# Designs tried in a protein design run: peptides against a protein of PDB entry 6D0Y. Part 54

Target 1, 225 residues: chain A of PDB entry 6D0Y
Amino acid sequence: ETEDHLESLICKVGEKSACSLESNLEGLAGVLEADLPNYKSKILRLLCTVARLLPEKLTIYTTLVGLLNARNYNFGGEFVEAMIRQLKESLKANNYNEAVYLVRFLSDLVNCHVIAAPSMVAMFENFVSVTQEEDVPQVRRDWYVYAFLSSLPWVGKELYEKKDAEMDRIFANTESYLKRRQKTHVPMLQVWTADKPHPQEEYLDCLWAQIQKLKKDRWQERHIL

## One batch from the design tools (peptide; made by RFdiffusion4, then SolubleMPNN)

Design b2_p14_6_s1 (from b2_p14_6, 8 letters changed)
Fold by OpenDDE base, seed 5:
Structure b2_p14_6_s1 (fold): chain B 225 residues (1-225), chain A 14 residues (1-14)
Amino acid sequence: as target 1 above (225 residues)
Amino acid sequence: SELQKIVDDILSSP
């Protein structure tokens, strides 16, 4: 069946091949473009599914969506809408691990020219603005800050290049919140050195320190975050 | 934008 064939192609992209990954992605984008008139909904669903279920292939599928969007201008928007709906559903289901991953995925779509940088900045402004809301549990405020910070390895460079002033404001607001919030100790993997063990830090403070270092390094990663 | 509308909807939800 054609649908099964498409599923196989989408699921297996990035696997061992005689061709480069870039060539394979271009080829697959061409195949999918040709099938959009007949199988658009199926292709959208498949891409949403693999994006969620195969996090190790995040950049492969964001790139694929970017290529499809370049070929079919409307496709990227429809895909983003589907992913945002899924984000909403994940939040409703209290699946915060999936939700934060979806935010990271959307962040990388900025690099693939599917989402405009100003739109992502606006989304992050909205996320951080939750910290200013009254009568909201801290766990909710913390999650939106976490979603923002944990996505910056994928998109921080692009956003600062295009919207540095706005990003600085978001960072200032984030820093202010982190200073005033109640600290919560969460078990985490610690890295130990013979001479100086890493101190146990609150998870958001730890992440903030990592992001500050990344920013200082001009968003060039030197370690796995 | 449509994206902003969806984001606003998400933020309005608990």
Scores: peptide ipSAE 0.036, ipTM 0.747, DockQ to the pose 0.017
Fold by OpenDDE base, seed 1:
Structure b2_p14_6_s1 (fold): chain B 225 residues (1-225), chain A 14 residues (1-14)
Amino acid sequence: as target 1 above (225 residues)
Amino acid sequence: SELQKIVDDILSSP
């Protein structure tokens, strides 16, 4: 009964309420903290499940985990380990959409003080290092670059504030790879206007340009990526 | 770190 109640609370957080979202998250964090001694494993599993199945609530659940980590300093580490294991399973299952989402989720956990910035930098260094692997499909190299770049809107500001030199190196390596990689030309349906037509651009090159602009704008998003 | 170890494991696995 208590277990079912916890599931309901976790699944429904962020929905319409008489209280603010912040108040509800603080309240739920308090409830979960009180139940951790008896239901830690269940709570971890529930949070991992809803995080994976409800991507529209990403910031809600990262914030909740951040609040729990602040109350119980061991919880955040255990949750992160579970999420990384799930990332590994997603990659093994070739579920790349789930995998990239999990990387984004982990990225936002840096903002919630669950993951240290240096640890995330190390992860991205490892991702970009895949571009240096020999005798592997380009799709593998491309995916890890994509996972890195597509996560920067959530964590780029924090990482550059704390690890600017390391991030610059990662960017340099990424740029070098993008210049060397083979580009595939796919016919695209273009919307033509009276204005100058935009040439077709490869998806990683396009993403790179967007991230460069975001970086130039001090990581303040002004357009939809 | 534990995170680094897990990441290394992910990247080493096909």
Scores: peptide ipSAE 0.037, ipTM 0.751, DockQ to the pose 0.017
Fold by OpenDDE base, seed 2:
Structure b2_p14_6_s1 (fold): chain B 225 residues (1-225), chain A 14 residues (1-14)
Amino acid sequence: as target 1 above (225 residues)
Amino acid sequence: SELQKIVDDILSSP
């Protein structure tokens, strides 16, 4: 395969085909594996790019990376490292939307056996530990909590199955932080019930409630968060 | 793990 052809294949995977998605992914993984000796850097770069720029195909590309990792055990690690570097760059650039997406992507890589569950737990422990940092803006603390919570739909089930005690600790710390953090309430953001308005729930509190519900439902999603 | 080291590096960034 040529580089240009590989790019096309990678970008178009998951589109309508006569074959199943699974079959196409296996096929593409085979093609990419065969070309790794010659085009490893290019393939790595392409996958990083599409992973970042095509969020609608998150699970497609995590699966693809998982398949490649199974075939070439070094590839997954290099890919993860590249994605983490991108996460760092996103944070530096204050691109928090991309950053949180990358955390979600990494989270789903746990399901694809690219990232070990204990490693992801450790990452989330680190994220939540930011809430304990002194003399830092609350927005920083909030973001890491958000990144953690918003990623759980992709990985919460797996992490609780393997590291329930550790996850419970992280949850406890998160809850503690959410209770003590400063909240902004504005009159215009109120929900009206009869004659008694109340402040609309803050976004992290709302997310927390959603995640608690998801956890209660054994991580079976009934709607898109 | 190597991943942990990388994460720690990210978290050390302002």
Scores: peptide ipSAE 0.038, ipTM 0.754, DockQ to the pose 0.017
Fold by OpenDDE base, seed 4:
Structure b2_p14_6_s1 (fold): chain B 225 residues (1-225), chain A 14 residues (1-14)
Amino acid sequence: as target 1 above (225 residues)
Amino acid sequence: SELQKIVDDILSSP
């Protein structure tokens, strides 16, 4: 059955092959494109599923979606909408781990020309604007800041290249919030040297410092975040 | 855009 075959291909893409990953992705994109007229909904659903279930293949599937979007310009939009719906459902279910991953996935879709940089900036502006909401739990504010910051390794370079002023504003707002929020001590593994001890730090403050360093390094990763 | 509407809808939820 064609559907079973498609599922197998989608799930197994990126596995060991005699061909390059790029060649395999292009080939798969061609196959999927040919079947879109008959199986668009199925293909969309499959891609959403594997995107959620296989985080180790994030860049593989974002690239695949990018290739499909290049072939069929409507596909990317429909996929993004589906992923955002999933994000909303994850949030409603308080599945914040899945939710943050979905934001990262969407972020990498910017690099694949599926989501426009301005749209992602707008999304992050909205996220950080939650910090200004009144009468909401801090955990809500913190999560949206976390979702924003934790996604920047995937998209920060692109966004600053195209929307530096807007990004700077978001950063300023983020910094302001981090200074005024209530901090919670969470035990963390301490990295230290004899000459330079690194004490435990609150998770958002730690992430902020890492992102600031990444930004300073022009988004070239030098350390594991 | 529809995308923006979806994002706004997400943010409107607790």
Scores: peptide ipSAE 0.037, ipTM 0.750, DockQ to the pose 0.017; fails the geometry check

Design b2_p14_6_s2 (from b2_p14_6, 7 letters changed)
Fold by OpenDDE base, seed 3:
Structure b2_p14_6_s2 (fold): chain B 225 residues (1-225), chain A 14 residues (1-14)
Amino acid sequence: as target 1 above (225 residues)
Amino acid sequence: SELEKIVQDILSSP
């Protein structure tokens, strides 16, 4: 495959075709595997780029990376390292929306057997530990809690199945922080009806309630978070 | 793990 052709294949995967998505992903994984000896760096860069720029294809690209990682090549590890570097760069650039997305992407890589559950738990432990830092703005503490909670729809089930005790500890610490932090009301998208008025609720408290419900439902998502 | 080390590095950065 030529470099230009590889770019086209990677960018267009998941688009309308006569074949199933699964078949297309397996086929593309095979093509990419065959070309890794010649185009490893290019393929790595392309995957990182499309992963960041095409959030609507999150599960497509996490699955693709998972398939590549399963082919006896340490490509998944290199990809994860690259994505973590991007996360670091996003934080340095104060691009917190991209940073949260990247944490979510990494979370879904656990389901694709690219990242081990204990490693993701360790990441979230570090995130929640920021709530205990002294002399830092609350916005920093809030962001890491938000990043953690916002990622659980993608990985909460897997983490509780394998590391339930550690996850309970993280949840306890999160709950404790949410109870003692300064509350700030933020405008939210709400469905208002005359018969069911919603009381004003702080954003993180709202997210926490949603995650608690998701946990209670054994991480089966029924509503858009 | 290597991932844990990278995460710690991120958290230590502004």
Scores: peptide ipSAE 0.039, ipTM 0.749, DockQ to the pose 0.017
Fold by OpenDDE base, seed 4:
Structure b2_p14_6_s2 (fold): chain B 225 residues (1-225), chain A 14 residues (1-14)
Amino acid sequence: as target 1 above (225 residues)
Amino acid sequence: SELEKIVQDILSSP
């Protein structure tokens, strides 16, 4: 009964309410905190599940985890570890869509003060270091670059505010890799104009350009990636 | 950090 109730509360957070979302999240965090002594593992599993299965509520659940982390620091750490383990499992299962989403989720946890900026920088350093691996499929190298770049809309601002020098090094390494990698033709949704025709870009090059623009705009999003 | 160790473990996987 209680477990079912918790599941319902967690799944329904963010729905229309007479109260603000912030108020509802704070309230839910309080409820979950109170139940941690008895249902910690269940709550952990539930949060991991909704984080994975409800990508449309990414910021809701990162915020919720942030609130819980503020109340129970140990829980926040355990949640992050669980998510990273899930990331590993997703990669092993070749579920790259889930994997990249999990990286984005972890990235937004930096904004919610669950993951420290230096830790996320270290993660991205590790990701980009894959580009230096030899005798591996390029798809592996490409994916880690993709995972890094595609997560920056969620965390780039914070990371550059805290660790700009380190981020610049990661960017330099990324740029170097993108210049030397083999290009493949990947159909992209592009807007062509008659007055300014441009060749279709490869997906990583396109993403790189978008991220560079975002960076130039001081991480104020002015376009949809 | 422990987080970094976990990440390294992920990256070392085939």
Scores: peptide ipSAE 0.040, ipTM 0.747, DockQ to the pose 0.017
Fold by OpenDDE base, seed 1:
Structure b2_p14_6_s2 (fold): chain B 225 residues (1-225), chain A 14 residues (1-14)
Amino acid sequence: as target 1 above (225 residues)
Amino acid sequence: SELEKIVQDILSSP
């Protein structure tokens, strides 16, 4: 069936082919565009599913959605809404690993011109604002800071190019929170050298330091985060 | 934006 064929094409994109990945993505975008009038809902569901189940293909599917959005503006918006709803469902189900991945996916959609930079800044402002909530577990505040910081390798450059003042404010608020939060002291297994001692560091403090360096390096990654 | 509204809904939900 046509639906089964679409599923196969979407699931297998990026696999070894006689053509380049870019050519295959453009070709698939053309096929999907042609089928949107009849199979929009199916295509949306398929793309949402593979985005969640195949995290190793994140950039492939964000690029594909970007190409589709360029061809059909309405589709891009509907896809983003579906992904955000999925993010909400993941949070409700306490599936925080899926949730953080979805935030990262949405972040990369900014690079693909599916989500506007100001909208992503607004999302991160909302995330960091959770640190100001009272009478909530610190784990909630920590998670939203983690979701923000861990997504910046995918979108930090674009956001600072478009909204540097707003991003600086978010960073200041994040830094303030990290200084105030209760830190958990857990024994860590570390590799030590006589010449380069690596003291134990709390995971959010460590991530913060990595992001600060990434920012200093103009968002060109030089270390494994 | 629509995205901002959805995000706010996420954060306001238990």
Scores: peptide ipSAE 0.039, ipTM 0.745, DockQ to the pose 0.017
Fold by OpenDDE base, seed 2:
Structure b2_p14_6_s2 (fold): chain B 225 residues (1-225), chain A 14 residues (1-14)
Amino acid sequence: as target 1 above (225 residues)
Amino acid sequence: SELEKIVQDILSSP
């Protein structure tokens, strides 16, 4: 395969086809595996690029990476390293939207058996530990909590299945922080339910409630958060 | 740094 052709295949995977998505992903994984000896760096760069630039295909590319990792274990590790580097760069550049997306992407890689559950738990432990940092802006603490909570739809089930005690500790710490943090009063339009005013919840409190519900529902999503 | 710790945790057990 030529580099240009590989780029096309990688970019277009998941689009309309006569074959199933699963079949296409398996096929592409096979093609990429065969070309790794010659185009490893290029393939790695391409996957990192599309992973970042095509967020609508998050699960497609995590799955693809999972398939590749199963075929070539070293590739998966290198890909994770590249994504972690990108996460670092995003944080340094104050690109928090990209950063949180990358955390979600990494989270879904746990489901794809690219990242071990204990490693992701450790990552989230570190995130939530930021809430205990002294002399740092609350916005920093809030972001790491947000990054953690907003990633749980992609990985919460797996993490609780593997590390329930550790996850409970993280949740307890998160809850404690959310109770203690300064909340901004949002004088916005009230939502009415049953003729009772319902004030708009702060975004982290709202997210926390959603995640608690998701957890209660055994991490079975019934709606898009 | 904390970020370094995160990275090490992820990379230690891929």
Scores: peptide ipSAE 0.032, ipTM 0.718, DockQ to the pose 0.018

Design b2_p14_6_s3 (from b2_p14_6, 8 letters changed)
Fold by OpenDDE base, seed 4:
Structure b2_p14_6_s3 (fold): chain B 225 residues (1-225), chain A 14 residues (1-14)
Amino acid sequence: as target 1 above (225 residues)
Amino acid sequence: SELQEIVNSILSSP
């Protein structure tokens, strides 16, 4: 395969075809594996790029990476390292939008057997631990909590299945932080009724409530987050 | 640093 062809294949995976998505991904993984000796760097860069720039294909590319990791463990590791580096760069640049997406992507890689559950738990522990640090801006603390909570729809089930005690600790710390943090007042946009008041929640409080509900429902999604 | 800890959390764990 040529570099251009590989780029096309990677970018277009998941598009409508005569074959199933699963079959296409398996096929692509095979092609990419075969070309790693010649195009590893290019393939790595391409995968990192599409992972970052095509959020609508998150599960497609995490699955693809999972398949590749199964075929070539070293490549999977290199990919994760590259994504972590990108996460670091995003955080350093205060690009929270990209960073949070990368955390979600990494989270879904747990489901694809690319990242071990304990590693992800450790990352989330580190995230939430920021809330306990002194002389750190709240916006930064809030982001780490947000990154954690907003990733749980992708990985919460797996993490609780394997690391329930640790996750409970993280949740407790998160709850504690949310109770004591300074909340931003947001004008009420919802109609209030005497019978059913609808106060508008601050975004983290809202997310927390959603995640608590999701957890209560054993991570079965019943609502749009 | 916090960033280094994040990296370590992923790379140092199985």
Scores: peptide ipSAE 0.036, ipTM 0.732, DockQ to the pose 0.017; fails the geometry check
Fold by OpenDDE base, seed 1:
Structure b2_p14_6_s3 (fold): chain B 225 residues (1-225), chain A 14 residues (1-14)
Amino acid sequence: as target 1 above (225 residues)
Amino acid sequence: SELQEIVNSILSSP
């Protein structure tokens, strides 16, 4: 395949086709594998680019990478490294929206058997450990907790199945931090649902409650977070 | 792990 053709195939995967999405992804993975000897760097860059720029296709591209990783383990590793480097660059550039998305993308790669569950647990342990840092802005601590919690809808089930004790420890540390952190002082507002008014929660407290509910529901999502 | 090392490098960055 030509370079331009590969770009087109990668960018358009998941669009309307006569074949199933699964068949198209397997076919594309085969094409990409065959072309790795000649176009590895280009394919790597293309996959990183579409992963970053097309968040609506997150599960399509994580699945594609999963299929490709199964065919070529070395390439899968290089892709993960590239994505982590991109995460680092996003953080350096203060692009926190991209950064949180990349954490979510990496989280879903666990489901696709590209990243091992223990490695993702280790990443989240490191994120939550930021809450213990001294002489840093609270916004830094809050962001890493947010990045952790907001990624759990994609990977929480898998991590608890394999590393429940470690995850419980991370949750305990998170809860402890949320209890002691300074909350923004705002006028008391209430959200009304029929005849059941409830107070407005701070965004991390709200997210925490949602994740606790998700965990209780065995990680089966019933509400859009 | 290699991933752990990369994560550590991210968190240690100024």
Scores: peptide ipSAE 0.033, ipTM 0.729, DockQ to the pose 0.017
Fold by OpenDDE base, seed 2:
Structure b2_p14_6_s3 (fold): chain B 225 residues (1-225), chain A 14 residues (1-14)
Amino acid sequence: as target 1 above (225 residues)
Amino acid sequence: SELQEIVNSILSSP
């Protein structure tokens, strides 16, 4: 395969085909594996790019990387490292939307057996530990909590199945933080239900409630968060 | 782990 062709294949994977998505991904993984000796850097770059720029294909590309990782463990590792570096760069650039997406992407890589559950738990432990840091802006603490919570739809099930005690600790710490953090004093937007107004819940509190429900529902999503 | 070290590096950033 030529580099140009590889780009096309990678970008178009998941589009309508006569074959199943799984078959297409397996086929593409085989093609990419075969070309790694000659085009590893190019393939790595392409995968990182599409992973970042095509969020609608998150599960497609995490699956693809999972397949590649199974074929070439070293490449999988290099990809993860590249994505983590990109996360760091996103944070440095104050691109928090990309950053949180990358955390979600990494989270889903756990499901694809690219990242070990304990490693992801450790990451989230570190994220939530930021809430305990002194002399840092609350916005920083809030973001790490948000990054953690907003990623759980992609990985919460797996992490609780394998590391329930550790996850419970993280949840307890998160809950504690949410209770003590300063809430944004915005003119109380009220939602009316049956002629009884109630204040609109703060975004992190709202997310927390949704995640608690998701946890209660055994991490089976019935709605889009 | 290597991943943990990278994560720590991220967290150490302002």
Scores: peptide ipSAE 0.033, ipTM 0.728, DockQ to the pose 0.017
Fold by OpenDDE base, seed 5:
Formats: C-alpha cells, structure tokens, sequence
Structure b2_p14_6_s3 (fold): chain B 225 residues (1-225), chain A 14 residues (1-14)
C-alpha cells in the first residue's frame, strides 16, 4: 500500500496543483528521502521507469533526482549507475531510440548537479573517439555522433562554460568525421510545404548545422530542434 | 570513476 502510494506520487508529480512545481518537487524529494531506508530499491526502480517511459517529464525527473542527490549523495550515484546500465541494455537490445534518450537524460543530470561536467565531457570524448576506430561499422560511429550532438541542447552550455577547450576538440573531431563519412539518405518528416521540392539533407549534417547555430547563439534556444 | 568504467564497458560492447 505504501509502495503504491509512492508510485502514485512519483508518476503524478508535475501535474496540476495549488503549489508551485518547485515546491512540489522539494516536498516529494523529502518524502522519498524519508522512505529510502525502507523502500530504496523500489524508489530507484520507479524513478528509472518514469525517466524512461515519460520523456515529456524529463526535466521534472532530472530535477527530482537532483534534489534527491543533494539530500542523499549515495542514492544519486546509484541512480546514475542504474541509468547507465539501462543504456547498456538498450544498446544490447538494439533499442537505439531509448538509448539516445537515456544519453539526453544523463546530459540534463549535469544541469541538476548529479553528474559532473568533466565526467560528461569524458563520456562524449569516448563517444566521438569511436569514429576513429578501425573495423567498426559506420552505423555504429554515426549513432555515437548522433547521441552526442542530439544531447547538446540539454548540456552544451554547461560543458562549454566549464570545458571549452575539450569541447572544441570534440567538435573538431566530429566535424572531421562528418566530412569524411559516407552520406546516407534518411527520410525526413516535413512540416512545411513548398512549390519546389527541397532536397533532404543528410540527418547528421542537418543536426550538425542546427547544433552549430545553437552554439553560435551561445546555446540559447530560439526554436524547438 | 565508476561512471567512466561503465561508459568504457558500454563502448566495448557490440
């Protein structure tokens, strides 16, 4: 009964309330902290589940984890480890959509002070380093580049503020790879109509252009990427 | 770090 109550609280956070979202998150963090001695495993599993299954609440749950991490550092670490293990499982299962989302979620945890910026930079360095490996399929190299670039809207500002030189190196390596890789045609959803057909830009080149613009704009988003 | 070790494990996986 208590476990069901916790599930309800975690799943419903961010919904309509008389209190502010911030107040509700702080309150929930307090409740969860108090219950960790008895229900740590359950709470951990619940948070991992909602983090994965409710992408529309990404910032809500990263913030919640950030608050919990501030209260219980060990729990924050265990959560990050669980999410990274889930990322590994997603990759093994060829669930690349879930995998890229998990990388994005982990990226936002940097903003919530759960993951240190240098650690995320190191992770992205490792991702981009795959492009330099021999005997690795291009699809694998492309995925790691995609995972890196698609996560930058959530963490690029923070990483450049703290590790600009390292990030510039990663960008240079990424650019070099994009120039030399074989181009592929990927169908794109178009939300606009034009009288003349517009050629579809390769998906990584398109994403790269968007990220370059975002970087130029000092990571201030003006549109939904 | 534990995080880096796990990341390395992921990268070494097919």
Amino acid sequence: as target 1 above (225 residues)
Amino acid sequence: SELQEIVNSILSSP
Scores: peptide ipSAE 0.032, ipTM 0.725, DockQ to the pose 0.017

